# Peptides against a protein of PDB entry 4N78: the designs that were tried, part 224

Target 1, 186 residues: chain A of PDB entry 4N78
Amino acid sequence: HFQVICRLLGYQGIAVVMEELLKVVKSLLQGTILQYVKTLMEVMPKICRLPRHEYGSPGILEFFHHQLKDIVEYAELKTVCFQNLREVGNAILFCLLIEQSLSLEEVCDLLHAAPFQNILPRVHVKEGERLDAKMKRLESKYAPLHLVPLIERLGTPQQIAIAREGDLLTKERLCCGLSMFEVILT
Target 2, 155 residues: chain B of PDB entry 4N78
Amino acid sequence: MAELQMLLEEEIPGGRRALFDSYTNLERVADYCENNYIQSADKQRALEETKAYTTQSLASVAYLINTLANNVLQMLDIQASQLRRMESSINHISQTVDIHKEKVARREIGILTTNKNTSRTHKIIAPANLERPVRYIRKPIDYTILDDIGHGVKW

## One batch from the design tools (peptide; made by RFdiffusion4, then SolubleMPNN)

Design b2_p23_5_s2 (from b2_p23_5, 7 letters changed)
Fold by OpenDDE base, seed 2:
Structure b2_p23_5_s2 (fold): chain B 186 residues (1-186), chain C 155 residues (1-155), chain A 23 residues (1-23)
Amino acid sequence: as target 1 above (186 residues)
Amino acid sequence: as target 2 above (155 residues)
Amino acid sequence: SVFGIEVTNEQIQALLEEFLAQL
């Protein structure tokens, strides 16, 4: 599903969606969630000492339940605040999954474009073959597929310019060195 | 453009008119040849004259058709060439616009990105000096020494 | 000339050659 979304939206559509999600997350964090956190901090017991181990596990649990009774009884916390936190979590998860899907798509594009861009596959050299000889054979095999040099030889100046720009756009992908998710987490 | 205009306005219409006129003229020639053959005392001469007119008429019509056909073909070739140039121009513009849109889109998404921290896994070459684990021989602490202390004083 | 166009024998021959070349 995320792969389909990435393909349909493209870079511009993904950017718009990500920007809107960031706005929503920011709004939730700085608005409703912040207000709940402030309220919770106000009602938080000032002195919550670790109960003595002598109370046993049930006693310790009851102690913490008693200390946090006001927080637990705050009905809006369970309904509104946790829902908003869930929305934030879902938004973050969505961004992560979109980035991962986009990265996969970009890698596929790079792999498909590689033969046309003088990017040779890493060849496993079988025992007894010289790496250099195999590399030369690959270079010779893929040389006719080099699109930019081909267009530079046969194309008009305008076609050459477009081909070079297209080649650059094909090579420059986010997956090569950029992460959106890291920006979302900061 | 001037050549195409001449073809469209002068040569092709002119050729079509000439061909139409040739049809009318052929009918006149046929009537003339028929009457001449009937009225002539020398039937052989009249027949030879008819053959000459027929040959000339066929040649003339063939020439007119060929000229008209060539002019039409030339017109079509010029038009096809113009269309191909227009198509090429449109394609170039379209590709330029698409590239531009893609560049804009990439800038927009690029603002939402940061450089991946390439965790250069520096292979911390663990220094090969495996410090020999000092075998701490745990000497069993003989707690038997404490056995004498715990004997309650017989009161 | 019946049609006002004097087609020379050379033009007739050229037309015939062109026609034969297309056949």
Scores: peptide ipSAE 0.026, ipTM 0.581, DockQ to the pose 0.005
Fold by OpenDDE base, seed 3:
Structure b2_p23_5_s2 (fold): chain B 186 residues (1-186), chain C 155 residues (1-155), chain A 23 residues (1-23)
Amino acid sequence: as target 1 above (186 residues)
Amino acid sequence: as target 2 above (155 residues)
Amino acid sequence: SVFGIEVTNEQIQALLEEFLAQL
C-alpha cells in the first residue's frame, strides 16, 4: 500500500503530505500535548518515594497507581491527550513507511536504469571464466544501451541537454544519501 | 513554405483542372476519330490517325495523372515533415517542463531530508533554507551499497 | 460538318500539344 502511495504521489506529493504531517505533529505537540504535560506536572505528587522492593512488581504498581490515582483518573488525559499522542505516533510511522517504500522504488528505478547508464552488474564469475573476459563481454553487450553517449552522437544539442538532465535525475535519488525520517524526528 | 503553398494553391488544383479538362478532350478526340473513320475513304489512314491520337491522348493523361500524383505525394511529404518538426518541438518543450517539474518536486522533498551520513554530532543541518537548492548528492552513487538494502526487505 | 471536325481536330491537337509541352 505504501509503495502504491509513493508511486501515485511522487516526490512532490510525498513532500506535501510530509509537510502537512509535520504541521499537524507540531500543532499537537505545541498545543494540546504541551498543555496536558504542564497540567500533569502540576498535579504530580511532590513526594513519591520508591516503595520497598519487598512489595514486588504488583505491589509497586499498586503503590504508584495509588500515588498517581488522580492523574490516571484524569478523564481528559485518557481521551484527548492519548489520542493526540496516538496521532503523532501514527504520523511518525507513516513517514517512516513512506520513506522506506520510496527508497525501495528508487532502488528499483536505479537498477532498471543501470544498463542504460554504463553501470554493470556485479558478475559472479563461474569456475573457469576470467573476470576480465566476462566484464568485457558485458561491456560489449551493454554498450549499445548507453543512452547518453548515443544521444550525444546522434541527437541535437537540445536532446543532449535533456538526456544529460534526465540521466542526472535518474542517478540522483534520496535513497543514496538523504533521509526524511531523521528530519521528522528532530 | 513557398513550395507547399505553390503545391496547395496552384499545382494540385491546376493538375486537377487539367485532368478534368483532359477527360472532356478525350471524349472529343474519340468522337472525332469515330467520325473521321466513318467519313474517310482511306480507312487505313484513318485508323492510323486514330491510333496516333489514342496513343497521344493516353500518354498525356498518364503524364497528368503522374504529375498530379507526384505533387500530392510531395505535398504530403512536406506536411508530414512539418508535423514531425512540430511534434519534435512540442516533445522538447514537454520534456523540459517535465524535467523542471521533477526538479521542483525534488527540491520540495529535499527540504524535508537530511544526509544519512551525518555523524551523530553533526548539527541537524537545518534542511538547507528553502532557497538552498537540494544538494543533489553528486557523488557517483555506488549502487552496490543498495544491493544489501534491497535483498533484506521481504515484501 | 467537316469544318467543325477540322476545327475540333486543331483544338484537340493544340490541347495535346499543351499537354506534351508540360512533359
Scores: peptide ipSAE 0.021, ipTM 0.552, DockQ to the pose 0.004; fails the geometry check
Fold by OpenDDE base, seed 5:
Structure b2_p23_5_s2 (fold): chain B 186 residues (1-186), chain C 155 residues (1-155), chain A 23 residues (1-23)
Amino acid sequence: as target 1 above (186 residues)
Amino acid sequence: as target 2 above (155 residues)
Amino acid sequence: SVFGIEVTNEQIQALLEEFLAQL
């Protein structure tokens, strides 16, 4: 599904969606969640000492539950704050999945373009084959497919310019060194 | 353009008129041959003359048809060439627009991106000037990431 | 020539050859 979304939206559509998601996340974090955090900080017990280990794990849990009872029972926290946190989580997850899907699509595009861009696949040398001979054979096999040199020989100046620009755009993909998800986490 | 205009306005209409005139002339030739045969004391000579006129008439018509056909074909070829040039121009414009749109899209998404942390240790200095084409460090694209593509994992 | 076009036998042959070449 995310692959289809990536294909449908393209870079521009993904950018728009990501920008809007970032706005939503920012709004949630700086608005409602921040307000709840501030409120929680105000109602937090000033002195919450670790109970003595002698109470055991259940007693310690009960102690903290008692100290935080008012916070835990705060209905608005359970409904609104957790919902907003879920929304943030979903947004982050969505961004991650979109980026992953986009990266896969970009890699696929690069793979498909490789024969036309003088990018040779990694050659598995079988036993007894010379790597050099195999590479030379591959070079010779794919040489006619090199699009830019082909267009440079046969095309108009305008076509050559477009081909070079297209080649550059094809080679320059986000997956080569850029991450959107890191921006979202920041 | 001038050639196409000449073909459309002069040569093809002229050829059509010539064919029409040839029809009229054929009728005249036929009448002449008939009368000549009837009036001639030497029927053999009249017949040979008729054959000569018939051959000449057929040759003339064939020539006119061929000339007209060639002019029509030439006209069509010129028009086809013009259409191809127009198509090429449209394609060029379309490609230019698409490249432009792609560049805009790349810029837009680029704003939402940062350099991947390759090394834990080096402070990724956020490239100050977004305008410098991030020299994509051509790390060899590890295509192994695609090895799992096709095994029907519903993502 | 009633047709005003004197077509030589050579021209006829050339036309025929062109016609045959297009077939």
Scores: peptide ipSAE 0.026, ipTM 0.579, DockQ to the pose 0.007
Fold by OpenDDE base, seed 1:
Structure b2_p23_5_s2 (fold): chain B 186 residues (1-186), chain C 155 residues (1-155), chain A 23 residues (1-23)
Amino acid sequence: as target 1 above (186 residues)
Amino acid sequence: as target 2 above (155 residues)
Amino acid sequence: SVFGIEVTNEQIQALLEEFLAQL
């Protein structure tokens, strides 16, 4: 599903969606969540002493439950604050999944473009084959597919310019060194 | 352009008129040959004359048809070439627009990106101030990163 | 009359020459 979304939106659409999600997350964090956190800090027990070990695990749990009862029973926290936190979480997860899907799509594009861009795959040498001979054979096999040199030889100046620009755009991808998700986490 | 105009306005209409005139002339030649044969005491001579006129008339019509046909074909070839040039121009514009849109899109999404920190240190990179143009560090595309992904995903 | 045929022959020859000139 995310792959389909990435294909449909492209870079522009993904950027727009990510920007809007960031705005939503920012709004949630700076608005309602911040207010709830402030309220919780005000109602938080100032002195939470560790209960004596003598009460055992059940007694300790009851003690903490009693100390935090007002927080746990805060109905607005349970309904609004937790819902907003879930929305933030979902937005983050969505961004992660979109970036992962985009990266996969970019990788596929790079792989498809590689034969046309004079990018040869790493050759696994079978036993008895010389690496150099195999590389030369591959180079010769793919030489006719080198698009930019072909257009430079046969194309108009305008076609050459477009081909070079297209080649550059094909090579330069986000997956090669950029992360959107790291920005979202900051 | 001038050649196409000459073909459309002069050569082809002229050829069509010539062909129409040839039809009228052929009828006159036929009538003459018939009358000449009937009236001539030397039927053999009249027949030979008729053969000569017939051959010449047929040759003339054949030439006119061939010339007209060639002019029409030439016209069509020129028009086809013009259409191809127009298509090429449209494609060029389309590609230019698409490249431009892609560049804009990449700039926009680029603002939402940061360099992948190879260092495992969770440096909470403070949101890079919006002002720093994410300089596309043209790192040579190390396609080796793709080698690890390709082995595991059975498409 | 032979003259009528000759005039018609010349006219036809002229017509043929016009056809040839258009070739």
Scores: peptide ipSAE 0.022, ipTM 0.560, DockQ to the pose 0.004; fails the geometry check

Design b2_p23_5_s3 (from b2_p23_5, 6 letters changed)
Fold by OpenDDE base, seed 5:
Structure b2_p23_5_s3 (fold): chain B 186 residues (1-186), chain C 155 residues (1-155), chain A 23 residues (1-23)
Amino acid sequence: as target 1 above (186 residues)
Amino acid sequence: as target 2 above (155 residues)
Amino acid sequence: SVFGIEVTNEQIQALLEEYLAKL
């Protein structure tokens, strides 16, 4: 599904969606969640000492549960704050999945374009084959497919310019070194 | 353009008129041949003359038809060439627009991106000037890293 | 020439050959 979304939206659509999601996340974090956190900090017991280890894990949990009982039972925290956190989480996950899907699409595009861009696949050398000979054979095999040189020979100046621009755009992909998800996490 | 205009305005109409005139002339020739045969004492000579006129008439009509047909074909070829040029121009514009749109889209998404922190390799100091197209150092994208991701999630 | 177009036998033959070649 995310792959289809990426294909449908393209870079422009993804950018718009990501921008809007970032706005939503920012709004949630700086607004409602921040307010709840501030309120919780105000209500937080000033002195919460670690209970003695002698109470064991259950006793310690009960102790903290008792100290935080009012906070845990706060109805608005359960309904509104957790829902907002869930929304933030979903937004983050969505962004991650979109980026992953986009990266896959970009890689596929690069792979498909490679024969036309003088990018040779990694050659598995079988035993007894010379790497150089195999590489030369591959170069010779794919040489007629090199699009930019072909257009440079046969095309108009305008076509050559377009081909070069297209080649550049094809080679320059986000997956080559850029991450959107890291921006979301900052 | 001048050639196309000449074909449309002069050559083709002229050829059509010539064919029409040829039709009327054929009737005259037929009448002449008939009369000549009837009036001639030498029927054999008259017949040979009729054959000659018939051959000439057929040849002339064939020539006129061929000329007209060639002119029409030439006209169509010129028009087809013009259409191809227009198509090429439209395609060029379309491609230019698409490239522009893509560049805009790339810029827009680009502002939402940061360099992947590859933990292991030396601090590629992101050159401060965002404006320079980061020459993606074509590290051969090891596409093998993605081989494992494709199998799992039937989404 | 009744038609004003003197088509030589050579021209006819050339036309016929051209037609035959296109077919």
Scores: peptide ipSAE 0.019, ipTM 0.566, DockQ to the pose 0.007; fails the geometry check
Fold by OpenDDE base, seed 1:
Structure b2_p23_5_s3 (fold): chain B 186 residues (1-186), chain C 155 residues (1-155), chain A 23 residues (1-23)
Amino acid sequence: as target 1 above (186 residues)
Amino acid sequence: as target 2 above (155 residues)
Amino acid sequence: SVFGIEVTNEQIQALLEEYLAKL
């Protein structure tokens, strides 16, 4: 589904969606969630000591549950604050999945374009075959597919310019070194 | 452009008129040949003359048709070339627009990106000192302070 | 009249010669 969304939206659509999601997340964090957090900090027990390890995990859990019971049981916290946190979580997950899907599409595009851009795959040499001979064979095989040189030879100046620009746009992808998700986490 | 215009306005219409005139002339030639044959005492000579006129007439018509056909073909070739040029122009514009849109899109998404950083794993250090368990006294929390936050009931 | 036909023949011949010249 995310792959289809990425294909449908393209870079522009993804950017718009991501920007809007960031705005929503920011609004949630700086608005309702922040207010709840501030209020909860005011009512939070000032002294919450670590229980003795002798109580074991169940005893420790009961201890913290007892200390925070009133906070956890607050109905508005459950209905509003936790819902907002859930929305933030969903937005983050959505952004992650979109970026992952976009990266996959970009990699696929790069792979498809590679033969036309004089990018040769890493050659696995079978036993008895020389690497150099195999590379030369591959170069010769794919030489007719080099689009930019072909257009430079046969095309008009305008076509050459477009071809070069298109080649550059094809090579430059986000997956090569950029991350959107890291910006979201910051 | 000038060549196409000449073909459309002068050569092809002229060729069509010439062909029509040729039809009229052929009828006159036929009538002449018939009358000449009837009136001539030397029927063989008249027949030979008729054959000559017939051959000449057929040759002339063939020439006119061929010339007209070639002019029409030339016209079509020029028009086809013009259409190809228009197609190329449209494609160029389309590609230019697409590239521009893509650049804009990339700029927009680019501002939402940062360099991939190596994740620093922070080791969570557990506190070493176990403080003595203090008896937890449950204090009632007044949640009325939260009434202005969300849909709380103001009492 | 024979003269009318002769003039017609000359005209026809001239026309035919013109067509041949264009070939």
Scores: peptide ipSAE 0.019, ipTM 0.566, DockQ to the pose 0.004; fails the geometry check
Fold by OpenDDE base, seed 4:
Structure b2_p23_5_s3 (fold): chain B 186 residues (1-186), chain C 155 residues (1-155), chain A 23 residues (1-23)
Amino acid sequence: as target 1 above (186 residues)
Amino acid sequence: as target 2 above (155 residues)
Amino acid sequence: SVFGIEVTNEQIQALLEEYLAKL
């Protein structure tokens, strides 16, 4: 599903969706969640010392449960605040999945374009084959497919310019060094 | 341009008119040959004359049709060439526009991106200035990232 | 010339040859 979404929206559509999601997340964080956090901070026990390790994990848990009992029992926290946090979480997950799907599509595009861009696949050398000979064979095999040199030889100056720009756009992808998800987390 | 204009305005219409006139003349020639045969005392001579007129008429019509057909074909070839040139121009414009749109789209999504952390140690310095165009790091495409994803495509 | 067009025997022959070649 996410792959289809990525294909359908393209870079611009994805950008728009991501921007809107960021706005929603920001609104939720700065609005309701922030208010609840402030309220929670006010009701938090002023003196909550780390219980002695002697109580063990269950005892420590019970201690914190007791200290936070009033907070946990605050009904509005469970209904509104947690729902907003869930929405934020879903938005983040959506962004992550979109980025992953986009990265996969970009990788596929790069792989498909590689024969036309003088990018040779990794050669698995079987025992007894010279790597150099195999590389030369591959180079010779794919040489006629090199689009930019072909157009430079046969095309008009305008076609050459377009081919070069297209080649550049094909090579420059987000997956090569950019992440959207990191921006979302900031 | 001048050749196409001559074909469209003069040669083809002229050829069509000549062909039309030839049909009307064929009827006259036929009538003449019939009357000449009936009135002639020498039927053999009249028959030979009719054969000559028939041959000449067929040849003339064939010539007119051939000339007209060639002119039409030439016209179509010129027009086809013009259309191909127009198509090429449109394609060039379309490609230029598409490239531009793609660049704009990439800029838009680019502002929502940051460089992937290659180094474990460096603090994510949030780029302070949102306005800096994300410089495409012309790092050679490290296709090693493809190694983890490509395991599914058995070549 | 029946139709005002003088068609030479050479032109007739050329046309005939062209038609015969297409067939």
Scores: peptide ipSAE 0.021, ipTM 0.564, DockQ to the pose 0.006; fails the geometry check
Fold by OpenDDE base, seed 3:
Structure b2_p23_5_s3 (fold): chain B 186 residues (1-186), chain C 155 residues (1-155), chain A 23 residues (1-23)
Amino acid sequence: as target 1 above (186 residues)
Amino acid sequence: as target 2 above (155 residues)
Amino acid sequence: SVFGIEVTNEQIQALLEEYLAKL
């Protein structure tokens, strides 16, 4: 599904969606969540000693539950604050999955374009074959597919310029060194 | 342009008119040959004259058809060439616009990107105070218990 | 000529050759 979304939206659509998500996340964090956090900090017990380890995990949980009973019973926290946190979480996950899906699509595009861009696949040399001979054979096989050199020989100056720009755009992908998700997390 | 205009406005219409006129003339020639044969005392001569007129008439019509056909073909070739040039121009513009749109899109998404940090192992400077790490036996918190609560993205 | 266009035998032959060459 995310792959389809990436294909449908393209770079521009993804950018718009991510920008809007960032705005929403920012609004949630700076608004409602921040207010709840401040309120929670005010009502937090001044002295919450770590219970003795002897109580085990359940006993510790019960201890903290008792100490935080008033906070846990805060109805607005359960409804509004947690919902907003869930929305933030979903937005982050969405961005992550979109980036991953986009990266996969970009890699596929690069792989498909490779024969046309003088990028030869790493060939496993079977036992007994000379690597050099195999590489030369592959180069010869794919030489006619080199689009930019072909257009440079046969095309108009305008076509050459377009071909070069297209080639550059094909080679340059976000997956090569850029991350959107890291920006979203900051 | 001048050649195409001449073909469209003068040569082809002229050729069509000539061909139409030739049809009417053929009928006249046929009538003449028939009458000449009937009236002539020398039937052999009249026949030879008829053959000559027939040959000339056929040749003339063939020439007119050929000329007209060639002119039409030439017109079509010129028009096809013009269309190809227009198509090429449109394609060039379209491609330029597409590249531009793509560049804009790339810039827009690029603003939302940062370089993949090669994990510089930020030396988490362990704070010096060796408080004895309470071995938090992290029992794997089975978060599966939370699976039922949140409308999580069904992977 | 009755049609105002005189076609020589040479022109006819040339035309025929052109047609034959295109076949």
Scores: peptide ipSAE 0.020, ipTM 0.561, DockQ to the pose 0.006

